# Ledger of designs, part 26: peptides against a protein of PDB entry 8BZL

Target 1, 228 residues: chain A of PDB entry 8BZL
Amino acid sequence: SYDRAITVFSPDGHLFQVEYAQEAVKKGSTAVGVRGRDIVVLGVEKKSVAKLQDERTVRKICALDDNVCMAFAGLTADARIVINRARVECQSHRLTVEDPVTVEYITRYIASLKQRYTQSNGRRPFGISALIVGFDFDGTPRLYQTDPSGTYHAWKANAIGRGAKSVREFLEKNYTDEAIETDDLTIKLVIKALLEVVQSGGKNIELAVMRRDQSLKILNPEEIEKYV
Target 2, 242 residues: chain B of PDB entry 8BZL
Amino acid sequence: SRRYDSRTTIFSPEGRLYQVEYAMEAIGHAGTCLGILANDGVLLAAERRNIHKLLDEVFFSEKIYKLNEDMACSVAGITSDANVLTNELRLIAQRYLLQYQEPIPCEQLVTALCDIKQAYTQFGGKRPFGVSLLYIGWDKHYGFQLYQSDPSGNYGGWKATCIGNNSAAAVSMLKQDYKEGEMTLKSALALAIKVLNKTMDVSKLSAEKVEIATLTRENGKTVIRVLKQKEVEQLIKKHEEE

## One batch from the design tools (peptide; made by RFdiffusion4, then SolubleMPNN)

Design b1_p9_6_s1 (from b1_p9_6, 3 letters changed)
Fold by OpenDDE base, seed 2:
Structure b1_p9_6_s1 (fold): chain B 228 residues (1-228), chain C 242 residues (1-242), chain A 9 residues (1-9)
Amino acid sequence: as target 1 above (228 residues)
Amino acid sequence: as target 2 above (242 residues)
Amino acid sequence: DSIAESLFE
């Protein structure tokens, strides 16, 4: 039977499909985001790329626009849909408003999209959480998180995915003004945070850095090892 | 609970999409399809299972489909689903060509279909497509390419991969024998035969049971060629002699 | 479950 009401309230007031989508997120590899003074850093646990797989096609960090990038945890195919929609919106915004999106704007857009999929007939929630980082036009670094429910918040630092709890605990203890005083220290903080859950050191970490007025830079393994 | 097994496009309490998983499991029972990327070309090799003596028309390619001038695919899974998806691929490619007056990049075609597949995992009233595809192609951006997509709408680029029956074993063999950077189309063909010989549940590999297509570049044009039975026989014979 | 794991990143 075509069940149009996939995401419905339980008698106890729970949206089980949303909660279960959150469980799907936990099956994803860990992603970490940290806002520094003049830098935003995303780090992700590399899923072991199968031998013979093209690494180019395995990306957990992507650019949404020149000033915004995103990491996700959860269903890869779902993420692609969200990313594509976000990219289109970023371009549309540039055309219609003649300015790039703020990080908050695009986050809200993504969050709204996710929320609609929790309320639309015949649709299941997106099985992804996202860390969205970037710079507003005024040069302010931003970090936002979205979850399957469509909620979003601004963060100094946060983590998503299977190891998120441990990483967050680490960040809560170690995120200080001193720890993010420089770009390098900020990067180091992200790496250290990821190392709480990632085995075998820097080889299993992908790191992306965005500095003010600079494009997203994916660090190579050698660059990452310099911080370890 | 069985409730989550019967409904399409819903998460289990553990965050699993069982219908997608089941679709992928079903593909494991389909005929084997192999793809191998070489320096000078890319190939698909597929198991042909439907050989009936009373068939008045021998279809030249049962499992390998030309999508456009620069791309072809092979399918493992439900035939009817495969037909729908291959047709959609062709339509997408043609629409792109019409709109932009250039061939669609390989990955864009793959992703376009993957978005459709994903939709069938998220929108109610639909079941996942019970089909995995291997795509071979050439474009000016990345040259020769090999992609694999599954019912989830996930995809990846590959140097070599396999879908369908005994795909895991085939992939293992490919991992062992594939020499990165040194793979010629000739060697790829030999490797394909080797792997198929071991993975197909047949006593002897015959040309009648194997379809092979190669994609190469000649004089600045993509050439997609399905090997003739005689050519496949020669490849098999050569393998048996080694 | 390898299939299940393959769906997530």
Scores: peptide ipSAE 0.247, ipTM 0.686, DockQ to the pose 0.749
Fold by OpenDDE base, seed 1:
Structure b1_p9_6_s1 (fold): chain B 228 residues (1-228), chain C 242 residues (1-242), chain A 9 residues (1-9)
Amino acid sequence: as target 1 above (228 residues)
Amino acid sequence: as target 2 above (242 residues)
Amino acid sequence: DSIAESLFE
């Protein structure tokens, strides 16, 4: 009966709803993030866009601000809520502090939001994990990951979603200084990592690249194929 | 054990929200609604199931609702839930208009409602809305638009789609017959009739069982029109002759 | 399964 209560610990000290939310994340398509030297790259497995669906409305990668973008895995509707809150916070920060958020700051904000939903009565956890990438105002590239529990960490590279384990294993083996020596190599690393779990090559991959002092760029399929 | 089926807003061990899934399943048994985007307009076609001769008020549209001057929607699912949501849509649209002195963009209205739907899947003491919606609209940003939303709060834009009974089959037919870039409103109407004729569990399609609304632009103004029964009859007749 | 999968991205 304990696992039916949102904010109740089991006798062995587990929050089952949080754990189950993490299982929800695993049902999402795979997303990968890699921090390069002067670049951050997000790659996602494209959910097969149904024929006749507007691709514009199917986005797994979104901008939170000019200097921060996010990919998620899990419940789509939950993600929208988180994204909207984060965007508002980013704008608020710019207005009140007169500087853009650091990637860590906005990650912490999102993490805190998620955590509250694990502890507040009458609320279930968010069924999403997120990869948050961007540049701090000092030009430092950052990659963070957060999960339904509200836990977050900084990463060199990470993955979320159904194929995350395989992708992470690949990254653990292949993420080296040499592998991220250039922007192009970093992009290639992301693609190779995704190809561990994604079939049909570049057609089923969406890539977003953010370089220092540049806006988020989503690569078109032709551009992706150049790296395959 | 399906012990998680009886409670709302909780995850199963597998990370599923069964109450949301069940709501969507229920909608699958509701009346069919179609939406088709054309180059010169967008339309909704909905199955009318409740025809009672003793109804005092003859409503031309049971399942299609005008939301504002630029948008309309159709609903599949629980009628009472639909009434609440359509009212909310109207309120959201009106509040936006009052605040910004311009009509709400189509997608923003859709997302606003979807956020409400999502909340009913996450906050305790609530059940998911047993309703899916199709939205048609026009705005200056994207022109003619068609959206679909479900009980989870998820939504998407479509060129053509279907909700309710036999929606999967309808979508399949739409995929086969929809010609991107070549769809006129006239052809869309014909396609709607064709699909409804095959997907509705009726021996013969009749005008009394179908509601159709079109959204067009005339002289820089959006026009939302519910087709008269005679017009629908003509469309059906034309289809039968082919 | 189809319904379940539709909830996730």
Scores: peptide ipSAE 0.230, ipTM 0.671, DockQ to the pose 0.774
Fold by OpenDDE base, seed 3:
Structure b1_p9_6_s1 (fold): chain B 228 residues (1-228), chain C 242 residues (1-242), chain A 9 residues (1-9)
Amino acid sequence: as target 1 above (228 residues)
Amino acid sequence: as target 2 above (242 residues)
Amino acid sequence: DSIAESLFE
């Protein structure tokens, strides 16, 4: 059975386990990324944190390095593995090349890792897509997406997870040079995009912003409400 | 769905890992374990189901394991799997200590094991561990901590939580009675007894069926103590009088 | 399913 074999193509050329991993991604909450002029913004739908759960341990957005952060959708445990590998690579790169990674470099690394897990009979694909944002050392803002297949592309804006289709449709209509003219407008665009799928307004949104030569900043709920 | 639940490392068409889900379901039938974080300590309380009269050595604790000087855990699920994982936790903690000459931070130990658990969900020829764990610990970074991990390799920090049999009901009760910011270890112990009394499938709660461990700080050192049966009896008695 | 949902973020 082709759909149960990890590394077998179907007669019509499908890798079903990779496609099913993509379905796993759709079970994740929505994440959106937008590249502005001098800012990159990640927004995520907050997973309902159970009462008595420590919010510190519930993170959909994480730093890979000082200049790169990532949001993911899909299997949480799989994401942790990818994040850890990426962080190690970022540090290794700093040691060996004496420069921080470019956003494209670390994306390619993650993509290659994912791809390898699609070709081994002893491994299943990662059930995760990622939005990777940051700044290259030359100050250029970047946004990349990678999926379970190991494919990656650069984007102006994109979304992953359950509500990704609706969010992408919104972004296709509303992403303009005018809409990202300022940092604030860029942030507003992300919020508006998420509100297409997130219920109960800004309280269920987490936003991370990275500006040139600045560290990742997670906005608090009060800050988010100012943009709503 | 049946054709996708027989292999350990394959996705269903809907993107589900059924063997992981089934492992988690199996844990729901295990003995109840709960953890409660207090301002001045953290505790584990576990149901002791197998009271065999012919057991020669009363293991000091069947369900609660000391991992190092600063951490302990309780387990719900397959005993053999639990033994493997608890041993691994001890090894990880010891290797860290040897390498860095300081105790491993609590969350790092939890994460290290969770990475192993995750691997057993992704690599062929492996099955998920049929074990969930509660971790209690202290470190200089975050102080007293309580964590929960499951067969998927997912984990989270908690103020109070429960795994095993009737865990959902226990969690509901904890949500109702847990007073954030006002929880003392004494009140936490009382709450633990209250919850266990309602969630354990026993007619009457007895000290022989409950294991309780507390983790506190005394004179700048972590103290992990398993309560004596008499102490547990007193807690039960106090609860019955209220 | 509560268990299934818990695996995803």
Scores: peptide ipSAE 0.296, ipTM 0.684, DockQ to the pose 0.763

Design b1_p9_6_s1 (from b1_p9_6, 3 letters changed)
Fold by OpenDDE base, seed 5:
Structure b1_p9_6_s1 (fold): chain B 228 residues (1-228), chain C 242 residues (1-242), chain A 9 residues (1-9)
Amino acid sequence: as target 1 above (228 residues)
Amino acid sequence: as target 2 above (242 residues)
Amino acid sequence: DSIAESLFE
């Protein structure tokens, strides 16, 4: 059957392995990204961690470089591979070009990597979508989303994972210039968006904030509760 | 037959390359793109399907890409594949410019990409690109040009053509209405709207769902322009009044 | 399907 084969075209012109990879993404926990005026915010749904599991080891938000971070939904192991390659590329770029990557550049790199895995024999697509946020050299905040197919687009706000539809609908209604007028309002917007799908309030939300010329900051639960 | 359908691109007993055919089938589900060659310019018109409120309004031509100063293309098919191919086109064009200190002739750029496409149909472990392209351009050898390429690596020059959803019907309409030697860019634009109105699976054609680019020559320079939404609205309005 | 549509440009 075409669905069990390597990534090949079906008679009706579908790449089922890519579509199934997208279904895998939907099984992942929800992630949301919002671009503010001078801030980018990522929020993720925390999975229930077993008592003996180190919560710190399950990071759905990862820094790719000082100016770029990524949240993902889908297969965690796949994400690790992508993240590692992206980090290497970021460092390589700094060495060869003597400048950090733009958010678009690293997004394109990741997208190209994913695309190659949809067109090479013996490989399956990556089962992950990613939200990539950061700042360009000129201080412009950026948000990109990429999917298993290797497509990518720039967004004002977006969501991925199991609750993405509901979160996106919320964002479509509530993302306004007024809603992102300040950093705090932008953070609140992300929290409110996640609360559409996350149970038990702020305890099950992880938030990362990046401001211009600042490093990635992961908010602690107490800080998150101030916004809820 | 199934054994040949699910593997790398190989010949069936009947001599068919099913993976290429299936790639072309995939393109049939993509948004409509059409190109029309006129005496004083060429145009691309493409359907916009992904209109999301949360998209960052970067001057993002969803389907029309500038390749160099003298060429642009539109794509129908798998978006990620299209991104790879359009990037490659730009690189090829740039390398040529650096090597020869002149712009790459239109047909040579098309051929170069087609060779890549063909390779992905023949060499091991690869699937065809699920993308067809329309190319518009100008060069000193042939003037204004319109080309079409498909996943097989085949290409051809056209006076008018269409790829993507309902392309066959569109081509038929173009054949009927295209007047050789008398086509102005203005008339070509009108024709494009007419064809899109009939071929797009939409009740009413709107400017939000249509992207149009024109390529003209002004003062010995090529000008590639994407029409503003207001301009497209005017074209649609004019068509509705007729 | 929105997924299938997202694959195609």
Scores: peptide ipSAE 0.044, ipTM 0.563, DockQ to the pose 0.047

Design b1_p9_6_s2 (from b1_p9_6, 3 letters changed)
Fold by OpenDDE base, seed 2:
Structure b1_p9_6_s2 (fold): chain B 228 residues (1-228), chain C 242 residues (1-242), chain A 9 residues (1-9)
Amino acid sequence: as target 1 above (228 residues)
Amino acid sequence: as target 2 above (242 residues)
Amino acid sequence: DSIAESLFL
């Protein structure tokens, strides 16, 4: 019998496969997103890359379009599928609507994709959460989070992955208008938040910054150390 | 619960994909395959296990497959799964060439197959492919490249790596002996023999038990060459003399 | 479990 009904309700109303996919997310390294005034920042805990592995092929932060970036936590191969689908949608939107996607639009697209995989026969949920950041055409910075369930919300700041709880607790205490008053302060906030869970300081952090009307910039380790 | 072990595409309560993990574990029982990236080329070295005296045709490459003019791969795992995946790689590469009138970039071919592998971990009625692959290639974007992919659909670029039997030990040895920026194809070949000699569960390394392919650039063309048995013998002999 | 950990980023 093809067990086509992978994601089914339990007698008590739980979607166990979705909950278990959320546990898969917790096995991913920590990612944090912060919305500043005119900046969005993604920070991730670097997974220890094997000495002989090409770091280029180990990316936790990626561009979806010129105005949208994503960090994820969870199954790497699942993330690639979502990223590719999102990129195609971003390009399709540009062709059909003649405008770039809003951050909310692409988030909703990703969320809808995830949701379909919780309801489709013979499919398991995606084992990933994502932080999606970018700028809308009006220059408004946005941060969204998606979970394996296909839920999404807008955030000022949030975190996903194994250290997400500690990072969120830090952000809840330290995210103020003063703390994001400048781009540099916003970056510093992300670094400080990640340092709650990253033991080896700035060397184990990857940071990506998107400013208004600018493309994604991945900071080099030297640039990160300036903020520590 | 054993329930999560038997279903092919479900998460465990802990968020694990046991069928993927088991597929990866199964690959550990396959013959060893090595890949080493050098400045002037890239190589695959694979253990040949199927040596039968009654084989009518000496298959020159049991485990190393040419994918296109610019790429080759080696496989560790279930032979039938490997055949399906290698054929798919060839088809993907050929379709790309037909569509775009240029060879598929190396990483793009790898990712295309990895997306297939991933699908077999996510779609019901499928089991993961019990195969890991090493890919060697050249393209105009990144030059010489070495990739590894596993049943999960995960992949990575490598300077040197190993799949199959005793892969962890082989990787450890490669980490010790691989000199970044100073690796020539000649030194890579020597390193491959050194690692295989220690990794293969054989009393003595012989040329009949080792397949080696090199990928180089000559006159602006990629050359994929499977080493002749005599050439492999010379490499082994040289290693024994050192 | 190294295999399990390898699946996640």
Scores: peptide ipSAE 0.313, ipTM 0.710, DockQ to the pose 0.764
Fold by OpenDDE base, seed 3:
Structure b1_p9_6_s2 (fold): chain B 228 residues (1-228), chain C 242 residues (1-242), chain A 9 residues (1-9)
Amino acid sequence: as target 1 above (228 residues)
Amino acid sequence: as target 2 above (242 residues)
Amino acid sequence: DSIAESLFL
């Protein structure tokens, strides 16, 4: 009974709909984020796109603003809602505060949005987790993760989606200061991490790179192969 | 499983939205709709299932709806839901035109409706729309476009796709026969007839059972045209002769 | 199964 009510606690204090939303996240393809010294990298497992589908419309990585990008895992339609709200907030912040959002600020905004959808009887939780990366206006690289509950934390590296456990285990072993000493090494770390769960090598990986004072760059397959 | 399918906006323990899945399943029983993108245009082809002799012929198209001067859609699923969504599309397009004094970009119209669809999967007291749509359009940003959306609020761009009955088989056929970069509207029309002939549960394809609309550009204007029955007959005849 | 998978990225 408690698992059917969106906003009720179980006798043991669980919000089952939030937990089930976390299970929805695990049905998404794997995404990984790594914070380097002067770079942030998002890597995702490419979902097999149908031969006749336009690849432009299948994106797991998106820009929220010039200084912030996001990868998600879970319900695609839910992600679009969150992305749109976040983009509006980024623009609103620029207008009202006259500065870009910090990565923490926009993460907190997204987290607050998610949390509100856990507390209304008329709304189900968002079935998405997100990795949010970017640069603060002071040039500091940031990585945050948020889940369906609205919880968020800062990370050096993290993963979400189906293969997240294996990727995290890899990152826990291999994330060192030496492993992120250069931009190229940081990119290689992300690729190696994804290869723990992605079949058929670099062809099934999408990588997004953001460097300080640079726009988001999506690497093409040929660029990815150079790191493999 | 039955316990989680009774409410429209709840996750199952496995993180599934069963009502959305069931809405998508319902669409599989609807009449077939095809969309094909060509270099010089885009088309929709839809199955007419209800040929009632007493139907007032005033409605030239049962399943293909003009949305604005630059876009049309076809629908598979619950007719009443389709009517609501197509009306909403027209309203969204009109509001945009009034606000910005230019036509709404194709993808923006699609996403606006998809956000509504998504909301009906997330807000309590609402059920998912039992409707998938194919959209054809032209805009100055991407030219000719074909989109598909489903009850979840997901959408995608396509070169060719199918919704409704036997959609999987149709998509398979489209994958085999679609020639990327070489597709003319003429060849797309022929392909549409070929696919419909194989995917419609009819003994013989007839022009009365098929609706076809084309979207082209003429003199810098979008032209949306529903093919006349005689034109469809000619396409069918040509296919039978090959 | 295919329908369910289509909902997730």
Scores: peptide ipSAE 0.416, ipTM 0.804, DockQ to the pose 0.798
Fold by OpenDDE base, seed 5:
Structure b1_p9_6_s2 (fold): chain B 228 residues (1-228), chain C 242 residues (1-242), chain A 9 residues (1-9)
Amino acid sequence: as target 1 above (228 residues)
Amino acid sequence: as target 2 above (242 residues)
Amino acid sequence: DSIAESLFL
């Protein structure tokens, strides 16, 4: 039944459902990731929360494990599924291998999950891209990106979502060794990059910072304003 | 594009999931359900549309369901879908209790169902559930809570919200009148009546057309109570006098 | 479309 073959090749060799899932990602708010020397930083555009909505339940940045966090762009419900699966895998890895996952490992897991949903009958692709950051056990900071196709790559800096093009162009021009020389400069770089697409400055930015041997820290608005 | 809206939930060229959007649109035609969080409790108020004198009203509530001792929900949308989802909520809550020997946290129950909803938006041969839910509950982590979930599998916590018919107008009214930090359950009940009176597609609000449940804490226990018709009548009368 | 926008973050 054609109803089972959701993701099929077009005559010209395209996987349209994957391409359309990439368009879904562009409907998400912007997320940016930057790898510093001894820091990884995620920044996201805050979606306007309704006055009566609990902000706690609107999360674009989440921890996958103590050493790994993720930002996403695209379908919120799809993201929750991926996040939950990744968290379970992180815990499973700790139990079976007796070590935390590497950032690459969990990225590959997520990528493989996404890929399966592009090649399984009766499943549509995930409508999300993700920026995955963290530290390996050796203390190396890592940044990875995944897309709906299940591809993944390591990056120095990258962006996903609606404003990703503008943010990437900014990062391509401004990501230098000098710009990431300190943790504060790295954070400042992320903020400046987001300000290319975010209106009203620091109030509409959420920042998460992970340093070596430290847990994920979400900066409060006052902390963000210090960098603006 | 019609080819993307009439089949298994797939992406449009623009990255939209039309079957999910259509399911959400369908809920807009269902009876209104309100949820309001107060300092001393949380409530659900729902429009009762099926008033038939021959119905054996063995159940005090058409649209409000007790899930466990600490949670209840109201539903807007397809009745059969609602029955499936409410049953699943009860099963999830019970399984958790058996596994962990403690009640499931409110948000965890909501997310568990939302994962099911999401699956029905991603797997072939399935359609989205045509149901939105409001959840009220209490747990030791966050106290009194109100959640909303939709056919996409998205959810959020709320101080006050509305689903079903005229939900946008109801939410607007709630935003105007809801006083954060000062909301008592008594005031919340009055607000619920006020909003329902304006948003229900009825000429006159009557106690027969409204179901209200409150969730409170008494002596360290959660109490879920469906208001009696007389109590609802008194609330309506009080509103008419103001 | 407010419904469509609500699906994305």
Scores: peptide ipSAE 0.322, ipTM 0.713, DockQ to the pose 0.774

Design b1_p9_6_s2 (from b1_p9_6, 3 letters changed)
Fold by OpenDDE base, seed 1:
Structure b1_p9_6_s2 (fold): chain B 228 residues (1-228), chain C 242 residues (1-242), chain A 9 residues (1-9)
Amino acid sequence: as target 1 above (228 residues)
Amino acid sequence: as target 2 above (242 residues)
Amino acid sequence: DSIAESLFL
């Protein structure tokens, strides 16, 4: 069976393991990214953390460097591998090039890593998509998305995970220059987009904001409720 | 739907890793292990199933392993896989100590092993480890800690949790009885006995069938102690009197 | 189903 083999084409030219990895992404909770004028915002659906679980150990948003952060959807353990590799690359780049990575650079690195796992014998694709946001050294806000295939593109706004289709449809309709005119409006847009698929409002949303020349800020629930 | 897949390291059409799921299912049939975090310590309690009178070495602990001076773990699942993973944990901890001249932080040790587990779900020619682990430890960063990891390479920090047989029921009981901020090691021990008594498929809980280890801090040092059978008997007796 | 869901975030 071609669909059970790693890194093989079907007779009709499909890489089924890559397609199935994309289905794995859809098993993940929703993540949203929006590029504003001087802000990038990541929003994620909080997975119901068990009462006795430490919330610190359940993170869907992480920093890759001071100027780059990432949200993912899909296999949690796979994501950790990608995150760690990306962090090492960010540090290596700082040491060797003496500048932080561009958001595009680190995205391309992650994409290349993913692609190799689609073509290398004895490896399955990563079961994750990622939204990568940040600022380039020149202060330009960036948003990129990567898939299990290793494909990546720049976006104004995008979503990944189980509710991604509905969220994207919302963003396609509501992403305007007016909607991102201010940082607050941009944050509101992300929240509204997530509320298309997330129940119970701000309690089930995690938001991360990065402003120009500022570090990643995770909003607390009270801060999120101000935008609802 | 392809509900059954016999091949390792492949996605189902629905994006599932069945071999990982099956490994986790198998662990559900293993002996119960509990972990409880308290304000003044952390404990592991594990079901002892293999009581053979003809064993030459009275191992005080079948399922609880000391990893270093600051950490211990309990295992549920395939014994041979557990031995490999516990050995690897010890090696990772020692390599870190040698490299940095300080003990490895608890979460870093857990993560390092979880990356190995994950690799066995992604690289061909491998099967997932049929083992879940509970980790207890102390470090200067977060103090007392409890972690759980599974065959996927996923992990999480917990105040209290359970792996192995009847783990879902045990977790439910822990959720009901665990009082955040008020948990002493003494109360945690009592809770562990209470949960094991209900979770283990035995008519009567006996000290011979339970292993308990505590991790505490004394004079700025971590102390890992496996409770003696008499101490466990006393805990069981107290529970029966309540 | 619970096991499957536990693998994903």
Scores: peptide ipSAE 0.297, ipTM 0.699, DockQ to the pose 0.786

